# Peptides against a protein of PDB entry 7SID, part 100

Target 1, 151 residues: chain A of PDB entry 7SID
Amino acid sequence: LHMYLMLLKELPGEEYPLPMEDVLELLKPLSNVCSLYRRDQDVCKTILNHVLHVVKNLGQSNMDSENTRDAQGQFLTVIGAFWHLTKERKYIFSVRMALVNCLKTLLEADPYSKWAILNVMGKDFPVNEVFTQFLADNHHQVRMLAAESIN

## One batch from the design tools (peptide; made by RFdiffusion4, then SolubleMPNN)

Design b2_p23_6_s4 (from b2_p23_6, 11 letters changed)
Fold by OpenDDE base, seed 2:
Parts: sequence; C-alpha cells; structure tokens
Structure b2_p23_6_s4 (fold): chain B 151 residues (1-151), chain A 23 residues (1-23)
Amino acid sequence: as target 1 above (151 residues)
Amino acid sequence: MEERRRKREEELKKEQEKILNAP
C-alpha cells in the first residue's frame, strides 16, 4: 500500500502528463486497494487526495483513444464507489472533502460531464449533478468547499 | 468494437462491486 500510494503521490502535474499507457498501469491496482481499505477513513482520504493527479492527467489528454476511455472508466469506477458509500454515510467529512476535490477537478476538465459520468449499479450520474448534492452536505466545511468550487 | 466495450464495462462493474461489497 505504502509504495503504491507514494507512486500516486509523485505523479507529474498537469503540465507534464504521463502517457495514457502509464496511467492505465497506475490505475490497475486502484480498485483492489480501495476494496481492501474501504473501511479505513485515513487511507481512503489519502487515496482520494493522490488520485487528484490522475484526474489532472486525464484532463490534459485530448486523445480519443481506447486507452483514454479505459483509464477514464477505471478512475470513474472508483469515484463512483466512494460516492455511493458516501451516500450510505460510510465516510466522515474529511473523506467527503477529498471526494469533492476530485469531483471539482473533474468538472474543471469536463464542465458538461461529457465523459465524467459516474455509473453505480447500472445507473448513470453526471458529475455536475453529483457535485451539487454536496452543497447540502451535513458538514459545513464540505458545503463551503462545494460552494467555492462553483464560483 | 461493441464486444470490447461490453467487456470493459463488465470488468468495471465487477471491480466496483468488489469495492461496494468488500468486508
């Protein structure tokens, strides 16, 4: 886990995106890691914070390739899971804030949710729609973070 | 192409279920 998280943390910024093939390799173990540590709030927060770099990489890619679609799908699958578990009240505010940051970054890359769509249990949820739900979050800091993201 | 897309979607579904149903 530690090595994987460190690898995610050290991803290049949006100015220097990785080849999509490399992004795919980094995403491959992500769902498994999330599965193993879904009940650990600190690990989940850390994961969400680190995958922000993945979002930035995806957002900088203008390639319409199978690899791009695959990478987007793998990432959105994890985000969708975290969002669903959030709705089930499984995560504390700090994890939700990290999730909001991920969603914010997605919206910056795809404001109209052309590809940023969460699919959970066979249903599609555009990120722009999902994001607005956090404006009504129970925790004031989450609401504030969501609110400032639409300015 | 359609089969490849279907396969990806199915795999993603399985991966998501692993997260949602994990102990």
Scores: peptide ipSAE 0.678, ipTM 0.931, DockQ to the pose 0.916
Fold by OpenDDE base, seed 4:
Structure b2_p23_6_s4 (fold): chain B 151 residues (1-151), chain A 23 residues (1-23)
Amino acid sequence: as target 1 above (151 residues)
Amino acid sequence: MEERRRKREEELKKEQEKILNAP
């Protein structure tokens, strides 16, 4: 786990995006890791913080590429799962903060949710609509972060 | 192309279910 998290942390940012093939290799084990540690708040927070770099890479890629669509799908699958579990009140505020940061970064890359759409249980949820739900979060810091993200 | 898309979506569904239904 720690080795994988280290690799995620070291992912280059927006200035120097990785080839999409490399991004895919990093994303392949992500869902499995999330599945194994979904009940560990600290691990989930760490994962969400590190995958911010993935969003930046995805935003700089050719959206018409099959690899890009695959990478986007794998990433959004995980984010969708975290969002769903958040709605089920499975995560403390610090994890929700990290999730909001991910959604914020997605909105920066795709303000109109052309590709940033969460599919959960067969239904599509555009990230711009999902994001507004955090403006009404029970924790004040989550609400503040969400509000700051759109202003 | 349609078959590839379907296959990808099916795999993603399975991966998401692993997270959502993990014990």
Scores: peptide ipSAE 0.678, ipTM 0.931, DockQ to the pose 0.887
Fold by OpenDDE base, seed 1:
Structure b2_p23_6_s4 (fold): chain B 151 residues (1-151), chain A 23 residues (1-23)
Amino acid sequence: as target 1 above (151 residues)
Amino acid sequence: MEERRRKREEELKKEQEKILNAP
């Protein structure tokens, strides 16, 4: 786990995007890691914080390639799971904060939710619609963070 | 192309279910 998290942390930002093939290799273990540690708030927070770098890489990639669609799908699958579990009130505010940051970054990369769509249990939820739900979060800091993203 | 997309979506569904239903 720790080695994998370190790799995620060291991912370069939007100024130097990785080849999509490298992004795909990095994303392959992600769902399994999330599955193993879904009940650990600290690990989930760390994962969400580190995958921010992945979003930055995805946002600058050519959206027309199959590899890009595959990478986007793998990433959105995990985000969709975290969002669903959040709706089930499984995560404390610090994890929700990290999730909002991910969603914010997605909106920056795809303001019109052309590809940033969460599919959960066969239903599609555009990230812009998902994001607005956090404006009504029970925790004031989460609401504030969400509000900052709209302005 | 459609078959590839279908297969990818099915695999992603299974992966997501692992997260959602993990003990």
Scores: peptide ipSAE 0.679, ipTM 0.931, DockQ to the pose 0.899
Fold by OpenDDE base, seed 3:
Structure b2_p23_6_s4 (fold): chain B 151 residues (1-151), chain A 23 residues (1-23)
Amino acid sequence: as target 1 above (151 residues)
Amino acid sequence: MEERRRKREEELKKEQEKILNAP
């Protein structure tokens, strides 16, 4: 686990995007790691903080390429799972904060949720729709972060 | 191309279910 997290941590951001092929390799183990540690709040927070770089990479890539679609799908699958589990009240505020940051970054890249759509159990949820739910989060810091992202 | 998309979506569904249903 720690080796994988180290790799995610070292992923360059928007200014120096990795080749999509490298992004795909990093994303391959992600769902399995999330499955193993979904109940560990600290690990989930760390994962969400690190995958912010993935969003930045995706935003700088050709969204029409097959590799981009594949990477997008793998990433959104995990985000969708975290969002669903959040609705089930499985995550504390610090994890939700990290998730909001991911959603914020997605909205910056795709304000109208043309591709940033969470599919959970066969249903589509545009990120702009999902994001508004955090304006009513039970924790004040989460609400504040969400509000700052809109304004 | 359609088959590739279908397979990708199916695999993603399985991976997501692993997360959602993990103990």
Scores: peptide ipSAE 0.679, ipTM 0.931, DockQ to the pose 0.901

Design b2_p23_7_s1 (from b2_p23_7, 13 letters changed)
Fold by OpenDDE base, seed 2:
Structure b2_p23_7_s1 (fold): chain B 151 residues (1-151), chain A 23 residues (1-23)
Amino acid sequence: as target 1 above (151 residues)
Amino acid sequence: SELKEAQEFLEKLQKELEKLKAR
């Protein structure tokens, strides 16, 4: 886990995006790692904070390649899982804050949710619609963070 | 590649963790 988190942390910024092949390699184990530590709030928060780099890389890539679509799909699966568990009230506000930041970054890359669509339990949820739900979050800091994105 | 090696390590690790959780 530590090694993986370090890899995520050390991802280059959007100025120098990784080859999509490398992004795919990083994403492959992510779902499993998240599943293993889904009850650990600190680990989840850390993961969400670090995957911001992945979002930035995805946003800088050409979306016409199969590898890009694959990477997007894998990433969205993870985000969808976190969102789903958030709806199930499984995460504290700090984890939700990290999730909102991920969603915000996704919207920056795809403001109209052309590809940023969460599939949860067989249903599609565009990230722009998902994001607006956090405006009604129970925690004021989460609401404020969400509101800042639309201002 | 380095990333592939890391992935393999994580896969191995997660399998071990799963075994521990199953106990």
Scores: peptide ipSAE 0.018, ipTM 0.416, DockQ to the pose 0.041
Fold by OpenDDE base, seed 1:
Structure b2_p23_7_s1 (fold): chain B 151 residues (1-151), chain A 23 residues (1-23)
Amino acid sequence: as target 1 above (151 residues)
Amino acid sequence: SELKEAQEFLEKLQKELEKLKAR
């Protein structure tokens, strides 16, 4: 786990995007890795903070390629899982803060949720609609962070 | 298994880091 988190931290972000093929290969097992530690909130927060780099990579890539669509799908699966558990009140505010930051970055890349759509329990949720729900979060810092993104 | 996926993920991360270091 410690090695995983350390390696994930060292991946390049928006300034130095990875080839989409490499991003895709990294994303394939990510959802399963997250599942192992879904109840460890510190680990989840760390993962969410580090996957910001992946979002930035996706935003700078050619969105018309098959690999891009596949990578987007794999990433959205991970985000969808965190969103689902958030809706079930499984995560404390600090984890939700990290999730909001991921959603903010997604909206910067796809403001109208053309591809950024979460599928949870067989139902589609556009990220822009998901994001607005954090304006009503129980924790004031989460609400504030969400509000900053709109204005 | 989830453990197998975690192992594969680590291996892929290591390979990507090695590529970055080699540039």
Scores: peptide ipSAE 0.021, ipTM 0.454, DockQ to the pose 0.044
Fold by OpenDDE base, seed 4:
Structure b2_p23_7_s1 (fold): chain B 151 residues (1-151), chain A 23 residues (1-23)
Amino acid sequence: as target 1 above (151 residues)
Amino acid sequence: SELKEAQEFLEKLQKELEKLKAR
C-alpha cells in the first residue's frame, strides 16, 4: 500500500500527463487495494487524495483510444464503489470530501458526464448527477466543498 | 517498468493479505 501510494504521489499534474499505458498500470491494482481497505477511513482518504492525479491525466488523454476508455472505466469503477459506500453511510466526512474532490476534477474534465458515468449495481449514474447529491451532504464542509466546486 | 513492478507487488501483497484474512 505504501509503495502504491508513493507511486500515486509521484504522478505528474495536469500539465504533464502520463502515458495512458502508465495510468492503466496504476489503475489495475487500485480496485483491489480499495477493496482491501474499504473500511479504513484514513487509507480511503489517502487513496482518494492521491488518485486526483489519475483524474487529471484522464482528462488530458485522448478519449477515443481504447486504453483511455479502459482507464476511465477502471477509475470510474473505483469511484463508483466509494460513492456507493458513501450512500450506505460508510465513510466519514473527510473521506467524502476527498471523493468530492475527485468528482470535481472529473467534472472539470467532463462537465457533461459524457464518459464520467458511475455504474453501481447495474445502474448508471452520471457524475454530474452524483455530484449534486453532495450539495445536500449532512456535513457542512462537504456541502461547502461541493458548492464551491460548482461555482 | 517501475509501474509494472509496483502492480506485481500490490498483487502479491493482496494475495498475502487475503491469506491472512482467511486465517
Scores: peptide ipSAE 0.018, ipTM 0.416, DockQ to the pose 0.042
Fold by OpenDDE base, seed 3:
Structure b2_p23_7_s1 (fold): chain B 151 residues (1-151), chain A 23 residues (1-23)
Amino acid sequence: as target 1 above (151 residues)
Amino acid sequence: SELKEAQEFLEKLQKELEKLKAR
């Protein structure tokens, strides 16, 4: 876990996107790591904060690439899992804040949710529709973060 | 590559973690 988190911290920013092949390789173990530590709030927050760089990479990549589609799929699976557990009230506000930031970045890349669609329990949820639910979050800070994205 | 080596290490780590949970 510690080594994986260290690798996530070393991801380059938006100005220096990774090759999609490298992004895909980093995403491969992510689902398993998230599954193992899904109840650890600190680990979840850390993961969500660092995968922001992955979202930025995915949004700026060639949508016609097979690797891009594969990476997008793997990433959306992880985000969908976090979203699902959020609906079940399993995460504290700080984790939800990190999730909202991920969703914001997705919407910047895909405002109309053409590809940014979460599949949870066999049902599709467009991110733009999912995002609006955070406007009614129980925590003030989460609502404010979501609201600033609408303007 | 450095990334490939890191990935392989993470996969090994994941397997070890799973073994620990199986106990």
Scores: peptide ipSAE 0.017, ipTM 0.407, DockQ to the pose 0.039

Design b2_p23_7_s2 (from b2_p23_7, 11 letters changed)
Fold by OpenDDE base, seed 4:
Structure b2_p23_7_s2 (fold): chain B 151 residues (1-151), chain A 23 residues (1-23)
Amino acid sequence: as target 1 above (151 residues)
Amino acid sequence: SELKEAEEFLKQLEEELEKLKSK
């Protein structure tokens, strides 16, 4: 886990996007890692903070490519899982804040949720709608972050 | 090269994690 997190830290920012093939490779184990540590708040927060780089890369890529769609799907699966568990009140505010940051970045790349759609339990949830829910989060800092993100 | 090494590591990690899930 530690090594994986270190690797995630090595992801370049928006200024230096990775080839989509590289993004895919980095995403492959992510779902498993998240699953294993889904109840570890600190790990989840760390993962969410680091995968921001992935979102930035997705936003810089050609959205029409198969690899891009694949990467988007894999990433959205992970985000959807975190959101789902958030709805089940499984995560503390700091994890939710990290999730909001991810959603914010997604919206910057896809403000109308053309591709940013979470599929959870067989249902589709556009990220823009999901994001709006955090405006009503129980924790003030989460609400504030969400509000600041759209301003 | 660094990225390639990272990719290989992540691939291995994925495999190991799958093994753990199977247990």
Scores: peptide ipSAE 0.020, ipTM 0.474, DockQ to the pose 0.044
Fold by OpenDDE base, seed 5:
Structure b2_p23_7_s2 (fold): chain B 151 residues (1-151), chain A 23 residues (1-23)
Amino acid sequence: as target 1 above (151 residues)
Amino acid sequence: SELKEAEEFLKQLEEELEKLKSK
């Protein structure tokens, strides 16, 4: 886990986008890691903060490639899981902040949620609709971050 | 090369996690 998290942290920024094949390799074990540590707030926060680089890479890629669609699907599965547990009030505000940042970056890449759609328990939730719910978050910092993102 | 090594590590990690999950 520690090595995996360090690898995520060392991903290059938006200025130097990764090949989509590299993004896929980084995403493959992510769902399993998230599942194993879903109740560890610190690990979840760390993961969400680090995968921001992945979101930025996805936004800069060619959306027509099969690898891009695959990466999008795998990433959205993870985000959907975090969203689901957030709805169940399983995460503290700092984790929700990290999630909002991920959703913010997704909306920058896909403002109309053409591909950024969370599938949770067989139902589809466009990220733009999901995002607006954080405007009513119980924690003021989460609300502020959400509000800043839509301005 | 470092990125390729990282990818290989993650692939191995995935395999190990799948083994653990299957238990």
Scores: peptide ipSAE 0.020, ipTM 0.475, DockQ to the pose 0.044; fails the geometry check
Fold by OpenDDE base, seed 2:
Structure b2_p23_7_s2 (fold): chain B 151 residues (1-151), chain A 23 residues (1-23)
Amino acid sequence: as target 1 above (151 residues)
Amino acid sequence: SELKEAEEFLKQLEEELEKLKSK
């Protein structure tokens, strides 16, 4: 886990995105790791903080690439899972804060949710619609972060 | 290289954790 998290942490910034092939390699084990540690709030928060780099890389890639679509799908599956568990009140505010930051970054890359759509339990949820729901979060800091992200 | 090492580590970790869950 530590090694994987270090890899995520050391991803190049938006200025120098990784080849999509490398992004795919990073995403391959991610869903499994998230599933294994879904009850560990600290690990979840760390993962969400680190995958911000993945979102930035995805946003800088060509959307017509099959590899890009594959990477987007894998990433959105993970984000969707976190959002789903958030709806089930499984995560503390700090994890939700990290999730909001991920969603914010997604919206920056795809403001109209052309590809940023969460599929949870067979239903599609555009990220822009998902994001606005955090304006009504029970925790004031989450609400504030969501509101600030819209401005 | 580094990615492959990480993937291998995670695979092993997942397998071990699954064994523990099953007990």
Scores: peptide ipSAE 0.020, ipTM 0.436, DockQ to the pose 0.042
Fold by OpenDDE base, seed 3:
Structure b2_p23_7_s2 (fold): chain B 151 residues (1-151), chain A 23 residues (1-23)
Amino acid sequence: as target 1 above (151 residues)
Amino acid sequence: SELKEAEEFLKQLEEELEKLKSK
């Protein structure tokens, strides 16, 4: 786990996007790691903060490539799981803050949720609709972050 | 490169995780 988290920290920023093939390789074990540590708030926060770079890479990639679609699918599965557990009040505010930042970045790349759609328990939830729910979050800082993001 | 090393590690991690799920 520690080695994996360290590797995630080494991901390039938005100005230096990775080849989509490399993004796919980095995403492959992510779902398993998230599942194993879904109850560990610190690990979840760390993962969400680091995958922001992946979101930025996905948003700037060629939407027509098979690798892009595959990477988007794998990433959205992870985000959907975090969203689902958030609805069940399983995460503290700091984790929710990190999730909002991920959703914000997705909306910047896809404002109308053409591809940014979360599939949870067999149902589709467009990210732009999901995002508005954080405007009513119980924690002040989460509400503020969400409100700032829609401007 | 750092990226190549990361990919190799993640592949190993994935394999180990799959073994755990198969128990």
Scores: peptide ipSAE 0.020, ipTM 0.467, DockQ to the pose 0.044

Design b2_p23_7_s3 (from b2_p23_7, 12 letters changed)
Fold by OpenDDE base, seed 5:
Structure b2_p23_7_s3 (fold): chain B 151 residues (1-151), chain A 23 residues (1-23)
Amino acid sequence: as target 1 above (151 residues)
Amino acid sequence: SSLEEAERFLKELQEELEKLKAK
């Protein structure tokens, strides 16, 4: 796990985007890894913070490619899982902050949630609608982070 | 297993990082 977190920190930033094929390879097992550590708040926070690079890569890529759509789907599945557990009050504010940052980045790439849609338990939730719910979060920092994204 | 998936992820991530370093 420690090595996993260290490797995530070494991913290139927005200035040096990864090829989409590489992003796909990283995303394929991510859902299972997240499930393994879903109860570890610090690990979840770290994962969410580092997958921001993936979101930025997705936003800068051509959405017409099959690989991009596949990566998009894999990523949204992971975000959907974190969203679901957030609704069940399983995560502390710091994890929710990291999730909001991911959602914010998604909205920058897709402001109207044309493709950024979470499917949870067979139901679709557009990210812009999901994001709005964080404006009423119990923690002030989460509310502030959500609010600054729409102002 | 979940552990095997984590190990596979680490391997793939390491391989991708090495590819980047080679460029």
Scores: peptide ipSAE 0.024, ipTM 0.446, DockQ to the pose 0.045
Fold by OpenDDE base, seed 4:
Structure b2_p23_7_s3 (fold): chain B 151 residues (1-151), chain A 23 residues (1-23)
Amino acid sequence: as target 1 above (151 residues)
Amino acid sequence: SSLEEAERFLKELQEELEKLKAK
């Protein structure tokens, strides 16, 4: 896990996007990792912080590419899982803040949630609608972070 | 490249994780 997280940390930022093929390779094990550590708050926070680079890469790619859609889908599955557990109040505020940062980055790339749609338990949740819910988060820091993203 | 190495590692990790899930 630590090594995996270190690899994620080494991903280039927005200025140096990865080929979509590389993004896909990085996303492949992510769901499994998240599933295994879904109840570990520290690990979840770390994962969410590191996958910001993936979100940035997704936003810079051609949205019409098949690989892009595949990567987007895989990533959204992971984010959807975190969102689901957030709704079940399984995550502390620090994890939710990390999730908000991911959602913020997604909205920067897709402000109208044309593709950024979370599918959880068979239901679709546009990220822009999901994001607005964090404006009403129970923790003040989460609300503040969400509000800062809009302002 | 470092990216190729990372990809290989992640692939191996995925495989190992799948094995763990199967247990």
Scores: peptide ipSAE 0.018, ipTM 0.429, DockQ to the pose 0.044
Fold by OpenDDE base, seed 3:
Structure b2_p23_7_s3 (fold): chain B 151 residues (1-151), chain A 23 residues (1-23)
Amino acid sequence: as target 1 above (151 residues)
Amino acid sequence: SSLEEAERFLKELQEELEKLKAK
């Protein structure tokens, strides 16, 4: 786990987007890691903070290839799982804030949720609709962070 | 490169995780 998290930390930022093939390789084990440590708040926060760079890479990609669709799908599956557990109140505010930042970045790339759609329990949820739920979050800082993205 | 090394590690990690899931 620690080695994997260290590798995620080394992801290039928005200024240097990775080839989609490289993004796919980095995403492959992510779902398994998230599943194993879904109840560890610190690990979840760390993962969400690091995958923010992946969101930026996906959002800046102008390619309409099979690899792009595959990467988007794998990423959205992970985000959907975090959102689902958030609805069940399984995560503290700091984890929710990290999730909101990921969702904000997705909306910047896809404001109308053309591809940014979460599939949870066999149902589709557009990210723009999901995002509005955080405006009513129990924690003040989460609400404020969500509200800042609207303006 | 560092990226190539990371990819190799992640691939190995994925394989090990799959083995654990199969048990």
Scores: peptide ipSAE 0.018, ipTM 0.424, DockQ to the pose 0.044
Fold by OpenDDE base, seed 1:
Structure b2_p23_7_s3 (fold): chain B 151 residues (1-151), chain A 23 residues (1-23)
Amino acid sequence: as target 1 above (151 residues)
Amino acid sequence: SSLEEAERFLKELQEELEKLKAK
């Protein structure tokens, strides 16, 4: 995080929006940052809550842009990592709730998982298929949230 | 402290992406 903060301080002010290339540079280490805090449930929840808004933005951008596709890939890597750890039962229900919301947002942008595909351990998992697995989550609130998203 | 730093970073990232969308 300290490294990221240093990078952010070097960026232009808000009056001059960053080009996509600069955004990509910031996204590159994100998976590593998440990995550093993977055991901190509160940090993970916070990360997922903020990634939710990023996904919304990416879903409304130019889907044909190479840089957009690259950015989407970076976020999918992060989501895939959280999902993988969820499968290993590393996260409490509140973190899983946040993850479901992220997956829901991805599906809103890409209902048929044309690009929203998680690659975990060399295997591809379409988000729409991943999402349905939460209908069988052990926690009732997670199941309810997943069910509401399908309707 | 780590949580606060994470929140600040992610908020900034979100804002930058929103600026790109506005172009």
Scores: peptide ipSAE 0.021, ipTM 0.562, DockQ to the pose 0.043; fails the geometry check

Design b2_p23_7_s4 (from b2_p23_7, 10 letters changed)
Fold by OpenDDE base, seed 4:
Structure b2_p23_7_s4 (fold): chain B 151 residues (1-151), chain A 23 residues (1-23)
Amino acid sequence: as target 1 above (151 residues)
Amino acid sequence: SEEEEAKKFLEELKKELEERKKR
């Protein structure tokens, strides 16, 4: 886990996007890691904070490439899982804030949710619609962050 | 594909979690 988190941390920012092939390699184990540590708030927060770089990379890449679509799909699966568990009230506010930041970044890359669609339990949920739900979050900081993200 | 496997895994996980809620 530590090594993986370190790798995620070392992802370059939006100004220096990684080749999509490298992004894919980093995403491959992500679902498993997230699943395994889904109940560890600190790990989840850390993961969500680090994958912000992944979102930035995805947004700067060729959206029509197979690798990009693959990466998007893998990433969205993870985000969908986090959102699902958030709905189940499994995460503390700090984790939810990290998730909101991810969603915010997704919306910056895809403001109309053309590709940013979460599939949860066989149903599709556009991220822009999902994001608005955090405006009604029980925690004030989450609501504030969500509100700031819209403006 | 790897993506499909990941999706399947997480979906199964979600199903399991839902089933546990019912118990």
Scores: peptide ipSAE 0.027, ipTM 0.550, DockQ to the pose 0.061
Fold by OpenDDE base, seed 3:
Structure b2_p23_7_s4 (fold): chain B 151 residues (1-151), chain A 23 residues (1-23)
Amino acid sequence: as target 1 above (151 residues)
Amino acid sequence: SEEEEAKKFLEELKKELEERKKR
């Protein structure tokens, strides 16, 4: 898991999108890594910044394929976990900023949250509804970033 | 290049995952 975290720091950008099969291989251990380091703010920020490239890959892929649906599910599970812990006030503003950027990218790919739905504790939360909550964030920079994303 | 780095990343990831399966 530690080696995986180190490798994640070298995740490629959107100029060279990964095949969906490779995205799936990358996502498989992600949940465990996020769980292990969920209390480390710096690690969480780093993870969220790098998985942004995964979102961009998902948005450019054929959304009707089984592999795409599987990748979406694994990714949304991780985002849902970060959002849940954010509601529990476990993350500082810099981590929340990174999360908002991920949600922004999801909304660009799916503005009406047809597939971008977070399932947390057995309940569904569309990302467009989740995103509006950050407009009332306690930190001014988070509110500003959220507002800019809507315009 | 970015493409070369992407390939290297994937190879290292696959190697690590296989090593974990053997442990």
Scores: peptide ipSAE 0.021, ipTM 0.428, DockQ to the pose 0.031
Fold by OpenDDE base, seed 1:
Structure b2_p23_7_s4 (fold): chain B 151 residues (1-151), chain A 23 residues (1-23)
Amino acid sequence: as target 1 above (151 residues)
Amino acid sequence: SEEEEAKKFLEELKKELEERKKR
């Protein structure tokens, strides 16, 4: 786990995106890791903080490639799972803060939610629609972060 | 059990991924 998290942390920023093939390789174990540690708030927060780098790479990629769509799908599946569990009130505010940051970054990469769409339980939820729900979060810091991201 | 829940979570992720690929 720690080694994997370190790899995610060391990803380059949006100025120097990784080849999509490398992104795909990094995403492969992500679902399993998230599943195993879904109840660990600290691990979930760490994962969400580190996958911000993945979002940056995805946002700078060529959207016409099959590999890009595959990577986006794998990533969005994970984010969708975190959002779903958030709706079930499984995560504390600090984890929700990290999730909001991920969603914010997605919106920056895809303001019109062309590809940034969460599919949960067979239903599609555009990230911009999902994001606005955090404006009504029970925790004031989450609401504030969400509000700042829209403006 | 926790193991069963973890397995279900993973299966849900895989299911969602497959559904996305069909679209």
Scores: peptide ipSAE 0.046, ipTM 0.627, DockQ to the pose 0.812; fails the geometry check
Fold by OpenDDE base, seed 2:
Structure b2_p23_7_s4 (fold): chain B 151 residues (1-151), chain A 23 residues (1-23)
Amino acid sequence: as target 1 above (151 residues)
Amino acid sequence: SEEEEAKKFLEELKKELEERKKR
C-alpha cells in the first residue's frame, strides 16, 4: 500500500495528460484497491486526492472514443462507491472534502452531467445533483467547500 | 520527459499491484 500511495503522488500533472489507454490501465485496479481499504479513512482520503489528476486527464480528452467512455465508467464507479458509503455515514469530513473536490473537478469538465453520472445500486445519480447535496452536509467545512464551487 | 515518467509510473504501479496479489 505504501508503495502504491507513493506512486500515486507521482502522477503526472494536468500539464501533460496521459493517453487514454494509459488512463485505463491506471483505473483498472483502482476499484479493488478502494474496496480493500474502504474502511481506512486516511487511505481513502489519500486515494481521492490523487485521483483528482485522473479526473483532470479525463476532462482534457476527447469524449467520443470507446476508451474514453470506458475510462469514465471505471472512474465513476469508484466515485459512486465513495458517495454511496458517504450516504451511509461511513466517512469522516476529511474524506468527504476530498470527494467534493473530485465532484467539483468533474463538474468543471461536465457542468450539465452529460456523462458524469453515478450509478449506485442500479440507480443513476447525476453528479450535479449529487454535488448540491453537499451544501447540506453536517460539517461546516464540507458545506463551505461545496458553496465555493458554485461561485 | 514527462511521457517517460508517466510510463514509468504505470509500470511500477502495475508491478506493485501484482506483487500484492501474490501475497
Scores: peptide ipSAE 0.019, ipTM 0.435, DockQ to the pose 0.031

